# Ledger of designs, part 6: peptides against a protein of PDB entry 4QMF

Target 1, 175 residues: chain A of PDB entry 4QMF
Amino acid sequence: ESSFMTLFPKYRESYLKTIWNDVTRALDKHNIACVLDLVEGSMTVKTTRKTYDPAIILKARDLIKLLARSVPFPQAVKILQDDMACDVIKIGNFVTNKERFVKRRQRLVGPNGNTLKALELLTKCYILVQGNTVSAMGPFKGLKEVRRVVEDCMKNIHPIYHIKELMIKRELAKR

## One batch from the design tools (peptide; aimed at target 1 R107 T115 N156 I160)

Design b1_p10_4_s2 (made by RFdiffusion4, then SolubleMPNN; from b1_p10_4, 4 letters changed)
Fold by OpenDDE base, seed 5:
Structure b1_p10_4_s2 (fold): chain B 175 residues (1-175), chain A 10 residues (1-10)
Amino acid sequence: as target 1 above (175 residues)
Amino acid sequence: ELPEPVEVEL
């Protein structure tokens, strides 16, 4: 039997408490046990003797990971679907200068979130920029593209360049 | 700045 735990920041406590019954219900369908510890500030998922698919525990691990990174439950719970994957991309270690980090992270989002929305549409992914990570959910191919764009953005390659390339590739694939 | 989550395998 396998268990995974994720610590979450204090500011997420009220939200996680509110949605935890829904988390429990979703995981019960797969016979995965879960615990929210408000004192420790942790989420735990565990296989049980009734767990029929041992691989689902890895998806449960990903679920609590995503929730800790501020992904809303209605989106995060989709990770339990067979065709859905996720990636948590660490962006905090590419730049030492705080102002440069903030600037590049903001460039990824763009004005009114338009850059991020374009990237989501082109990759068929959900993307959330939060703190020192970018959380993404979608097909494996799309996730690979997202990681490339995100990391390159932190390396000072503007996302618009990649968006243009993705648009061209999409048009070519339709022909 | 926001604190970061920590993941642990048990």
Scores: peptide ipSAE 0.188, ipTM 0.834, DockQ to the pose 0.024
OpenDDE base, seeds 1, 2, 3, 4: peptide ipSAE 0.168, 0.168, 0.177, 0.159; ipTM 0.829, 0.824, 0.831, 0.827

Design b1_p10_4_s3 (made by RFdiffusion4, then SolubleMPNN; from b1_p10_4, 3 letters changed)
Fold by OpenDDE base, seed 1:
Structure b1_p10_4_s3 (fold): chain B 175 residues (1-175), chain A 10 residues (1-10)
Amino acid sequence: as target 1 above (175 residues)
Amino acid sequence: ELPEPVEVDL
């Protein structure tokens, strides 16, 4: 038996409560059991005697991780697909100064979210900047690119530099 | 602010 548990912040409780039946239904297709504990503020996934694919529990672990980091269920549930990977990038430890942190995090998003949208398109990833983490979903190659851009941004390398590089690489690949 | 995720392998 394999089991994983993740904690979620209090502000996610109402949302998780409303979508938990959908989580249960999605995991039931793979014979993975799940539990939402509203008192502790935790989500648990576990294999059952009927679980056929042992690897699916790792995807279930990733699902609850994504949900805990504010990824909406319709997006997060895509992690159960074989071709979909995810990454939760911790960004809160790169800078001690809160104001500097906020400014660098805002650079990832950009005006009206345009920087983030450009990065999503170029990497073919879904990206959510929330709190002290960046959650990303997509192909492994794209995720690697996202992590580089995100971490470099927190190290004071502006995302536009990487976006330009990605655009150039994309144009070259079309030839 | 959103706390860091805590994951436990049981």
Scores: peptide ipSAE 0.037, ipTM 0.716, DockQ to the pose 0.024
OpenDDE base, seeds 2, 3, 4, 5: peptide ipSAE 0.035, 0.034, 0.035, 0.034; ipTM 0.698, 0.700, 0.703, 0.719; seed 3 fails the geometry check

Design b1_p10_4_s4 (made by RFdiffusion4, then SolubleMPNN; from b1_p10_4, 5 letters changed)
Fold by OpenDDE base, seed 2:
Parts: sequence; structure tokens; C-alpha cells
Structure b1_p10_4_s4 (fold): chain B 175 residues (1-175), chain A 10 residues (1-10)
Amino acid sequence: as target 1 above (175 residues)
Amino acid sequence: ELPEPVTVEL
């Protein structure tokens, strides 16, 4: 028997309440139980006596982690698929200066979101920049690339450099 | 800003 709990910020409460029946239905397919506690502001997932695959609880843990970080349910629920992984990258500790932090975080997004879109396409990942974290979902190889680009960006290496590198690597792989 | 949520094993 295993269980995990994730706290969520107050502003997510309304949304989580709205989609929780869908969360329950998705997890029921795997016989994972779940609870939304609006008083505590928490989501809990746990195995049951009917849980067939004990490893699915870790994916359920990741699901609630993603939901707490503003990933929408239709995207977050894909984490339950065997071929899907995720990463939550903490970016708030790289820079002490708030203005510098905001500037570097904005570089990840770029004008009209084009930088982020390019990175998503090249890594085959979903990427959400929100607050002090970047949430990513996709294949392990792509996730490793995303983490590198994100962390380097916070270390003042512009994402355009990595995007160019990834584009070259992609073209070489087609040959 | 989004506070970092805490995930714990129960």
C-alpha cells in the first residue's frame, strides 16, 4: 500500500474541483483511489487492493504534481501512459535578483511564445512555464534536453543557442 | 507568483 499527497495553491482550487471527477475516472481504470481535500488544499492518490500494476501509483503521484503546477487535465492525464514521462524543473533558485529572474524566464517563452514553441517541437515535449517552475511532459530524451535548456537559460545561456543546436541535430538525424 | 507545492509520501 502506497499513497502520495500534493498541496496546491488556493487559486487552483476552482479548476481542480471542476475536473476532479475526470481525474477520478482516469485513475479508476487503474484502481487507484484519489481524494481532493479542499479544506487542506491537497490531492491524494493511493493504491488499493485491486491495483494491478504497483508502478502506476508513481504516475498518479506525477499526475497530481503536474495538476498542482497548473498543467491542464487533458495534458496532465497523459502521464498515465507508459511512454510518457514528466519533469518539474525548479527555476526560482538560480537568480536572486527578481528582475533578472523575470527577464531570463521570459527568454524561455520568447516573442509570441515562439521560443517555447520551437523548443517543444524540437524535443517533442509539452512545456509549461509557470511561476518558479517549468513543467515538461514527453519522452525521456526530450525531457533531458528541455531541462538542459531551461537551466542554462537561468544561468544566462540564451535558449536560441540550444534551439539552433537541436535543429542541426534533427537535420543530421534525417539523413 | 506560484508557490512551489509540496509532495509527500504518506
Scores: peptide ipSAE 0.221, ipTM 0.852, DockQ to the pose 0.024
OpenDDE base, seeds 1, 3, 4, 5: peptide ipSAE 0.054, 0.032, 0.193, 0.194; ipTM 0.728, 0.633, 0.840, 0.844

Design b1_p10_5 (made by RFdiffusion4)
Pose (drawn by RFdiffusion4):
Structure b1_p10_5 (pose): chain A 175 residues (1-175), chain P 10 residues (1-10)
Amino acid sequence: as target 1 above (175 residues)
Amino acid sequence: SIVAEFLPND
């Protein structure tokens, strides 16, 4: 009955093609069927007659969505867990110009990826920047904070104020 | 520890 599909770019195809056996196996634990269409360049997840809890299909949809945005499989299967949520942030329709977009996304990740790593440490979330999206995984509150920072960064508001704020909050909680 | 380095605004 329930079926969700997503598209993936070609540079991702090779990786998925070699790890797909691991994906259907992880999904087989929940009795969710999945197909990988190479010509169309898509992934599809479906529920079956023997699926115990159909609602997990939502998580399965998130899994393939994370896989379409260059999130590594070992990190991605964690979405099939309970205390795990995700958020794939679209950053394409903030800037009409290409140069400015790259400027603000590079500001988002920063030198040596340090500022991006700092966000991961402060929001306690896994964050990955790829093309037109920023994929995040972890606690709901930290996810809200990540979306807030990313969206406010793709708009010309610098991430330094947010990082400082989160650092102050953390040290206040330390007391 | 946390190391955060920044780029300027455009």

Design b1_p10_5_s1 (made by RFdiffusion4, then SolubleMPNN; from b1_p10_5, 4 letters changed; failed a check: a repeat of another design)
Amino acid sequence: MIEAEFLPLP

Design b1_p10_5_s2 (made by RFdiffusion4, then SolubleMPNN; from b1_p10_5, 3 letters changed; failed a check: a repeat of another design)
Amino acid sequence: MIVAEFLPLP

Design b1_p10_5_s3 (made by RFdiffusion4, then SolubleMPNN; from b1_p10_5, 4 letters changed)
Fold by OpenDDE base, seed 4:
Structure b1_p10_5_s3 (fold): chain B 175 residues (1-175), chain A 10 residues (1-10)
Amino acid sequence: as target 1 above (175 residues)
Amino acid sequence: KIIAEFLPLP
């Protein structure tokens, strides 16, 4: 049997308590057990003797990882689908200066979130920029593109250059 | 044997 645990920040506790029955019900369909520990501030997922697909535990691991990083349950639960992958991109270590970090992170979002929305549409991914991480969900190809744009943004390459590149590539792929 | 992995805080 396999188990995975993730810690979550205190500010997520109230939300996780609210949705935990929905998490349990979603995982029960796959015979995956789950535990919310409010004392430790952890989520655990475990295979059971009735778990049919051994790979589903990895998706359950990814589910709790996404939930810990503030992805809403209705979006995070889609990770249990076979065609859905995720990535959690750590962005906090690219820049030591806090102001520079905030500025580069804000470039990824853009005015009114328009830059992020354009990236989501082009990559067919969901993307959540929060704290020191970017959580993404979607097809593997799209996730690879998201990671490149996110990391390059933290390396001072403006997302608009990649968005233009992705737009061109998309138009070429339609021919 | 139970395999356990611990995921860190974001």
Scores: peptide ipSAE 0.034, ipTM 0.671, DockQ to the pose 0.019
OpenDDE base, seeds 1, 2, 3, 5: peptide ipSAE 0.027, 0.028, 0.029, 0.024; ipTM 0.642, 0.651, 0.653, 0.598

Design b1_p10_5_s4 (made by RFdiffusion4, then SolubleMPNN; from b1_p10_5, 3 letters changed; failed a check: a repeat of another design)
Amino acid sequence: EIVAEFLPLP

Design b1_p10_6 (made by RFdiffusion4)
Pose (drawn by RFdiffusion4):
Structure b1_p10_6 (pose): chain A 175 residues (1-175), chain P 10 residues (1-10)
Amino acid sequence: as target 1 above (175 residues)
Amino acid sequence: SIEVHYIPND
């Protein structure tokens, strides 16, 4: 009955093609069927007659969505767990110009990816920047903070204020 | 320690 599908770019196809057997196996634990269409360049997840809890299909949808945005499989299967939520942030419709977009996304990730790593340490979330999206995984609160930082960064508000704020909050909690 | 670097706004 329930079926969700997502599209993926070609540069991702090879990786998925070699790890797909691991995906249908992880999904087989929940009795969710899945198909990889190479010509169309898409992934599809479906519920079956023998699926115990159909609601997990939502998680399965998130899994393939994370796989379409260059999130590695070992990190991605964690969405099938309970205390895990995700958020794939679209950053394409903030800037009409290409140069400025790259400027702000590079500012988002920063030198050596340090500022991006700093966010991972402060929001306790896994964050991955790829093309037009920023994929995040982890606690709901930290996810809200990540979206806030990313969205406010793609708008010309620098991440330094946010990182300082989160650092102050963390040290206040340390007391 | 956490390393953070500033990149100017456009």

Design b1_p10_6_s1 (made by RFdiffusion4, then SolubleMPNN; from b1_p10_6, 6 letters changed)
Fold by OpenDDE base, seed 1:
Structure b1_p10_6_s1 (fold): chain B 175 residues (1-175), chain A 10 residues (1-10)
Amino acid sequence: as target 1 above (175 residues)
Amino acid sequence: MIKVDYVPLP
């Protein structure tokens, strides 16, 4: 039997409490047990005797990780699909100066979120920029591209360079 | 096997 636990911040408690029945129902289809501890501020997922696929517990682990990082349930639950992977990219450690961090993070989003939307379309990923993390969901190839763009953005490489490169590669692949 | 995955939020 395998179990995974993740902590969540207090500001997520109300939301997690509201959607927890939907989390339970989604995991019950796979015979994965789950527990929301509001005192500790934790989510736990566990295999049961009825869990047929032992790999689904890793997907359940990723689900609670995404929920803890403020990914909405209707998006986070897609991680239970076989073709879906996720990544939680820590961005807070690349820059010590708070203003420089905020400026670099804002470059990733761009005007009206257009830079982020372009990156999502090109990589076929969902991307949530929040706090000191970027949560991404999609195919493994797209996630590798997202991680590169996000980390390079925090290293002062503007995302538009990689977006232009990804656009060119996409047009070449249509031939 | 119990595994704790904690990604600190600032």
Scores: peptide ipSAE 0.034, ipTM 0.711, DockQ to the pose 0.022
OpenDDE base, seeds 2, 3, 4, 5: peptide ipSAE 0.032, 0.033, 0.031, 0.031; ipTM 0.701, 0.707, 0.653, 0.691

Design b1_p10_6_s2 (made by RFdiffusion4, then SolubleMPNN; from b1_p10_6, 5 letters changed)
Fold by OpenDDE base, seed 3:
Structure b1_p10_6_s2 (fold): chain B 175 residues (1-175), chain A 10 residues (1-10)
Amino acid sequence: as target 1 above (175 residues)
Amino acid sequence: EIKVDYIPLP
C-alpha cells in the first residue's frame, strides 16, 4: 500500500472543508482513502486492500496537490481521468526583484485575462496563475507548451511571441 | 511551499 500527503496554506482551509465530502466520494469510487487534517493543515491519500488499480494513487496525489494550489474541485477532480495530466510550475525563483516578478506574472494573465485565455485555447489546457505557482491541466503536449511559455515569460520573453508561434503551428497542422 | 511526502505501506 502507498500513501501521499500534501500541506496546504491556511487560507484554503475553509474551502477544503466545504468540498471534502465530494473529494471523499470521488476517491471512494477508486477505493482510495483520504484524510483532511485541519490541525496540521494537510491532505492525505492512501491505497486500501480494495484498491484495484495501484496507479490511481498517483492521480490522487496530483488531486490533493492541485487543491492545495487553489484549483477548484470541479476542475481538479478531472485529474482522476486517464487522459488528463497536470503540472505545477514554480515561478517564484526566476527573478529576485519583487516588482519585476509581479510585472512578468501579470504578462501571463494579460489585459482582462486575454493572454491566459489564448494560451489555454491553443494548448487545450486549464491554467491557473496563483501566487508563486502556475497550475496547468491537460494533454502532455499542451502541458509542455504551457511550461515553456510560463518559464520564458519569467525569463522576459513575452507570451505574445509564443502565442503567435502556436497560432501559426495550428494553422499549418490544419493543412 | 507545498510539500508532498510518499510513505510506502506494507
Scores: peptide ipSAE 0.033, ipTM 0.637, DockQ to the pose 0.015
OpenDDE base, seeds 1, 2, 4, 5: peptide ipSAE 0.032, 0.028, 0.032, 0.027; ipTM 0.695, 0.650, 0.663, 0.647

Design b1_p10_6_s3 (made by RFdiffusion4, then SolubleMPNN; from b1_p10_6, 6 letters changed)
Fold by OpenDDE base, seed 1:
Structure b1_p10_6_s3 (fold): chain B 175 residues (1-175), chain A 10 residues (1-10)
Amino acid sequence: as target 1 above (175 residues)
Amino acid sequence: EIKVDEIPLP
């Protein structure tokens, strides 16, 4: 496939319009074309005749997906790096009760964001908890760990348990 | 600080 499109919420329009020249410049380095449609509320990325690496279009797809999920451009653009992957974890379907959902989501963040910061450090990932999704960026191994912790948190397994396990594993790996 | 915002799915 040579083209990918994603829809974005109306509230992201002003931000996306502001950074779109930077998106274009970043993708032009890889000879990927991009289009922002403000009427439809869509972002599109396309290969061109000058696209050298066919795999870069998949990273461009991931870039627009992250931008649609409110990841800031300076962070989202790092997806174009070879060693960077991303994941968008849907968390809204694990719990029907809104209050229970909010409480479980808040456990993932923790007091002053300390739980999330600890998870980011241990997994070497960037993690953004917003609405019904968790966006993560980092190495594939770290992303797998993040997804497990996030999903288990929504299944009422406290993130602290997994963080303690990750800390122990890290200390053992230093030997 | 990490803020949790209410963002609807598209």
Scores: peptide ipSAE 0.035, ipTM 0.674, DockQ to the pose 0.054
OpenDDE base, seeds 2, 3, 4, 5: peptide ipSAE 0.032, 0.034, 0.031, 0.031; ipTM 0.681, 0.671, 0.687, 0.662

Design b1_p10_6_s4 (made by RFdiffusion4, then SolubleMPNN; from b1_p10_6, 5 letters changed)
Fold by OpenDDE base, seed 5:
Structure b1_p10_6_s4 (fold): chain B 175 residues (1-175), chain A 10 residues (1-10)
Amino acid sequence: as target 1 above (175 residues)
Amino acid sequence: MIKVDYIPLP
């Protein structure tokens, strides 16, 4: 039997408590057991004797990882689909200066979130910028593009450069 | 024995 545990920050506790019955019901369809520990601040998923697909436990692991990183349940639960992948990109370690970190993180979002929305549309991914991480969900090709843009932004390459490149590549691929 | 894998906060 396999088990995966993730910690979550205290500010997520109230939300996770509210949606935990929906998490349980989604995982029960796959005979995956789950536990929410409010004292430790952890989520656990585990296989049972009735688990018929051993690969689904890896998707359940990714579900609790996304939930811990502020992804809302209606989006995070899509990770249980076979065609859906995720990535949690750590951005906090690229820059020591807090003001420079905040400025580079804000470039990913852009004015009114327009830069992030353009990146989501071009990569066919969902993207959430939260704290020291960027959570992404989508096809593997799109996730690879998101990771490149996010990491390069933290390395002082402006996201607009990559967005323009992705637009041109998409126009050329329609011929 | 249940194998436990820990996922830290990213």
Scores: peptide ipSAE 0.043, ipTM 0.719, DockQ to the pose 0.017
OpenDDE base, seeds 1, 2, 3, 4: peptide ipSAE 0.026, 0.027, 0.018, 0.027; ipTM 0.667, 0.657, 0.560, 0.629

Design b1_p10_7 (made by RFdiffusion4)
Pose (drawn by RFdiffusion4):
Structure b1_p10_7 (pose): chain A 175 residues (1-175), chain P 10 residues (1-10)
Amino acid sequence: as target 1 above (175 residues)
Amino acid sequence: DPPLEFLPND
């Protein structure tokens, strides 16, 4: 009955093609069927007659969505767990110009990816920047903070204020 | 914490 599909770019196809057997196996634990269409370049997840809890299909949808945005499989299967949520943030429709977009996304990730790593340490979330999206996984609150930082960064508000704020909050909680 | 460096606004 329930079926969700997503599209993926070609540079991702090879990786998925070699790890798809691991995906259907992880989904087989929940009795969710999945198909990888190479010509169309898409992934599909479906519920079956023998699926115990159909609601997990939502998680399965998130899994393939994370897989379409260059999130590694070992990190991605964690979405099938309970205390895990995700958020794939679209950053394409903030800037009409291409140079400014790269400027602000590069500002988002920063030198050696340090500022991006700092966000991972402060929001306690896994964050991955890829093309037009920023994929995040972890606690709901930290996810809200990540979306806030990313969205406010793609708008010309620098991430330094946010990082300082989160650092101050963390040290205040340390007390 | 590790040191951080930032890029400017456009």

Design b1_p10_7_s1 (made by RFdiffusion4, then SolubleMPNN; from b1_p10_7, 3 letters changed)
Fold by OpenDDE base, seed 5:
Structure b1_p10_7_s1 (fold): chain B 175 residues (1-175), chain A 10 residues (1-10)
Amino acid sequence: as target 1 above (175 residues)
Amino acid sequence: MPPLEFLPLP
């Protein structure tokens, strides 16, 4: 039997408690057991003797990881689909200065979220910038592009550069 | 600009 646990921050507790029945129902379709511990602040997923696909536990692990990172349940649950991958990019360790960190993180979002929305459209990913992480969901190729743009942004490469590159590449692929 | 309250993820 395989088991995975993920800690969540206290501010997620109320939300996770509210959606946990929907998490349970989604995982029950795959015979994956789940536990929400409000004292420890943890989510656990486990295979059962009825789990048909052993690989689904890795998707269940990724589900709880996404939920811990403030991804809403209706988006996070899509990770259980075969064509859907995810990534959780740690951004908090690229910059020691808090103001520089906030400035670079804000650059990923851009004015009115337009930079982030452009990146989502070009990569065919969902992207959530929250706290010290960027959560992304989508095709593996798109996730690789998102990770590059996010990490490079934290390394002071402006996302607009990569957005322009991705736009050009997209127009070339239509010909 | 409302601060995007980036809730502190640990």
Scores: peptide ipSAE 0.027, ipTM 0.714, DockQ to the pose 0.053
OpenDDE base, seeds 1, 2, 3, 4: peptide ipSAE 0.015, 0.013, 0.014, 0.008; ipTM 0.503, 0.493, 0.490, 0.518

Design b1_p10_8 (made by RFdiffusion4)
Pose (drawn by RFdiffusion4):
Parts: C-alpha cells; sequence; structure tokens
Structure b1_p10_8 (pose): chain A 175 residues (1-175), chain P 10 residues (1-10)
C-alpha cells in the first residue's frame, strides 16, 4: 500500500549500489520492501502484507532521503530508532547568484569545517552539508536550532551570534 | 575548543 520514493544524484550511485544489500537487510527487520532503480536513479520504500507497524515507513522514507543526500549508511540507519529525528534543509532558493551561495554555504561550514563541528557539539546533532542541502539528525530541539542557524546563515546573518548564544546557554546550564 | 569563522559576506 504505502510507498515513498526519492531521487539521487549519479555520484552517489556507486556507494548505494554497494551498500544496498545492507539497506534491504536493515529494512527487512521491519518488513519494509525496497527497490533501487539504477536507470531512473531512484530509491523506493514500500509496506507489505507482513509489516507490523506501517508508520515506520515514514522513518524508512527518511532513511532513503538521507541516503540520497550523501549521508553515510551507518549514520543513516539510526533514523530507524525511536529517539531519532531528522531534517533535510533545502538551501537552494535563498540566493539567485551562484557565487554568493557558495560564499554563504562556505561560511556555514567554515575553515576546516570547525564552525560546522561547533554546531554539532552545541546542538548535539549530526550535520552534513552537501550540494543544495544540509542534512541533520538528532534531538528535536537541536534540530530546530540547526534549521534556525542554517536558514539564518543562508540569509546574510552570520552564524557567530548563534554560536555565541548557544555557548552562553550551555554554560548557564552547567552551573 | 577554539571556534573559527569566515568573514561576513558582502
Amino acid sequence: as target 1 above (175 residues)
Amino acid sequence: MEIEFLPDVE
């Protein structure tokens, strides 16, 4: 009955092709069927007659979505867990110009990826920047904070104010 | 941890 599909770019195909057996196995635990269409370049997840809880298909949809945005499989299967949520942030329709987009995304990740890592430490979330998207995984509150920072960064508001704020909040909670 | 930033975008 329930079926969700997603598209993936070609540079991702090789990785998925070699880890797909691990994906259908992880999904087999929940009795969710999945198909990898190489010609179309897509992934599909479906519920079956023998699926215990059909709602997990939503999580399965998130899994393949994370896989389409260059999130590594070991990190991605965590979405099939309970205390895990995700958010794939689209950053494409903020800037019409290509140079400024790169400038702001590079500001998002920063030198040596430090600022990006700092966000991971402060929001307690896994964050991955790829092409036109920023994929995030972890606690709902931290996810809200990540989306806030990313969206406000793709708009010309620098992430330094947010990082400082989160640092101050963290030290205040330490007390 | 020292946190590093890029300059503002003009």

Design b1_p10_8_s1 (made by RFdiffusion4, then SolubleMPNN; from b1_p10_8, 4 letters changed)
Fold by OpenDDE base, seed 5:
Structure b1_p10_8_s1 (fold): chain B 175 residues (1-175), chain A 10 residues (1-10)
Amino acid sequence: as target 1 above (175 residues)
Amino acid sequence: MEILFEEEVE
């Protein structure tokens, strides 16, 4: 038997309590057990004697990781699908200056979220910016592109550069 | 799409 645990921030507790029955039901279909610990502030997933596919526990691990980083349940639960991958990109350690961090994080989002929306469309990924992390879900190729753009943004390479590059590559691929 | 810029320690 195998188990995985993740911690979640206090502000996430209320939401997790409201959707935990849905989490339980989704994981029950795969005979994966789960526990929400409100004292420790943790989520745990475990295989059972009835777990048929041992690989599903890794997807359950990813599910609770995404939920901890503010991904809503209807989106996060898609990780249980075979064709769906995810990435949680830590962005908080690229810059020591808080003001510079905030400015670069804002560039990733852009005015009215337009930069982030463009990146989602071009990579066919779902992307959520929360605190010191960026959560992404989608095809592996798209996730690789998202990570590159996100990390480069924190390294002071403006996302618009990569967006233009991705647009050009897409047009060339249609030929 | 909800974007949260809450500062937290990881």
Scores: peptide ipSAE 0.032, ipTM 0.682, DockQ to the pose 0.058
OpenDDE base, seeds 1, 2, 3, 4: peptide ipSAE 0.029, 0.020, 0.028, 0.030; ipTM 0.643, 0.542, 0.677, 0.659

Design b1_p10_8_s2 (made by RFdiffusion4, then SolubleMPNN; from b1_p10_8, 3 letters changed)
Fold by OpenDDE base, seed 4:
Structure b1_p10_8_s2 (fold): chain B 175 residues (1-175), chain A 10 residues (1-10)
Amino acid sequence: as target 1 above (175 residues)
Amino acid sequence: MEILFEEDVE
């Protein structure tokens, strides 16, 4: 049997408590067991003797990972779909100066979130910027693009550069 | 699209 555990920050506790029955129900369809430990602040998923597809545990792992990083359940649960992948990108270690970090993170978001929205549309991904991580869900190719843009942003390469490039590529693909 | 600027203890 396989099991995976992830810790979650305290501020997620109330929400996770609220939706945990939904998590359980979703995973039960795949005969994956799950546990929410409020004392430790952890979520655990585990295969059972009735788990048909051993690989589904990896998606369950991803589910709790996404939930831990503030992805809402209605979005996170989509990870259980075969065509859906995810990535959790750590952005907090690219810059030591917190003010610079915040500035670059804000660049990724853009005015009124327009930069991030553009990136989501162009990559066909869901993207959540939360604290020291960026969570993304979507097709593998899109995720690869998201990671590049996000990491480059933290390396002081403005996302608008990549957005422009992606826009051009999309226009060319229409021909 | 969602944006949260909550900080985590790393």
Scores: peptide ipSAE 0.029, ipTM 0.631, DockQ to the pose 0.057
OpenDDE base, seeds 1, 2, 3, 5: peptide ipSAE 0.024, 0.022, 0.024, 0.023; ipTM 0.644, 0.631, 0.653, 0.637

Design b1_p10_8_s3 (made by RFdiffusion4, then SolubleMPNN; from b1_p10_8 with E2K P7E)
Fold by OpenDDE base, seed 1:
Structure b1_p10_8_s3 (fold): chain B 175 residues (1-175), chain A 10 residues (1-10)
Amino acid sequence: as target 1 above (175 residues)
Amino acid sequence: MKIEFLEDVE
């Protein structure tokens, strides 16, 4: 596959319009073409005859996926780096009650974002909670840990438990 | 302090 498309919510349109030239410029370095469709509300990336590395299209796919979920461009564009991976974790399907969903999502963030910040530091990941998804960027090992904590949080396992475990694991790794 | 989030349209 040489082409990928993702939809984005209406509230993201204005921002995407303002940064699309930057997206184009970043992808042009890899000879990947991109299209912003404001009518459909979609972003598309595709290889061209000048694309040197065919694998870069997968990273371009990830780029537009991250942008669709409110990750700002300066952060999202880092996905084009070889050592950077990402994950978009769907959290909206774990509970049917909206109030319970909101409460559990808020636990992941914590007071003043402190819980999320601690998780970011321990996993060496960037993490953004938005709507029904959690977007994460970082090393594969860290991403696996983030997904576990996020999903467990939505299953009513408080993130503090995992954070403490990760802290202990980090201290042991220093020995 | 509660953190507010933008919600998707369903």
Scores: peptide ipSAE 0.166, ipTM 0.771, DockQ to the pose 0.057
OpenDDE base, seeds 2, 3, 4, 5: peptide ipSAE 0.068, 0.149, 0.041, 0.160; ipTM 0.717, 0.763, 0.693, 0.778

Design b1_p10_8_s4 (made by RFdiffusion4, then SolubleMPNN; from b1_p10_8, 4 letters changed)
Fold by OpenDDE base, seed 4:
Structure b1_p10_8_s4 (fold): chain B 175 residues (1-175), chain A 10 residues (1-10)
Amino acid sequence: as target 1 above (175 residues)
Amino acid sequence: MKILFEPEVE
């Protein structure tokens, strides 16, 4: 039997309570049990004796991980699809200076979110910047690019460089 | 686009 637990921040509690029935229903289709612990502030997923595919527990693990990092349920639940992968990129440990961290994180987002939107389109990924993490969902190829751009941004390489590169690559692929 | 800047719980 396999189980996974993820802690979630207090600000997610109200939302998670609201959608937990939907989480339960989605996981029930795969005979995965789940528990929301509001005292501990945790979500748990667990295989049951009726779980058909043992590997689905890994998808369930990813689901609660995404939910903990503020990904909305309608988006997060897509992780249960076979062709969908995710990544949670820790960005808080690249720089010690808080102001520098905030500045670099803001560069990733860009004016009115335009930088992040461009990255989403070019990588065919969903991307959410939240606190000290960036959550991404999409194809493995796209996720690899997202991680590179995000980490490089925290290393003071502006995302626009990668966006331009991705745009060029896409144009070349059309020929 | 939704962007949040609150701390992470690990």
Scores: peptide ipSAE 0.028, ipTM 0.679, DockQ to the pose 0.051
OpenDDE base, seeds 1, 2, 3, 5: peptide ipSAE 0.025, 0.026, 0.029, 0.027; ipTM 0.670, 0.673, 0.694, 0.685; seed 3 fails the geometry check

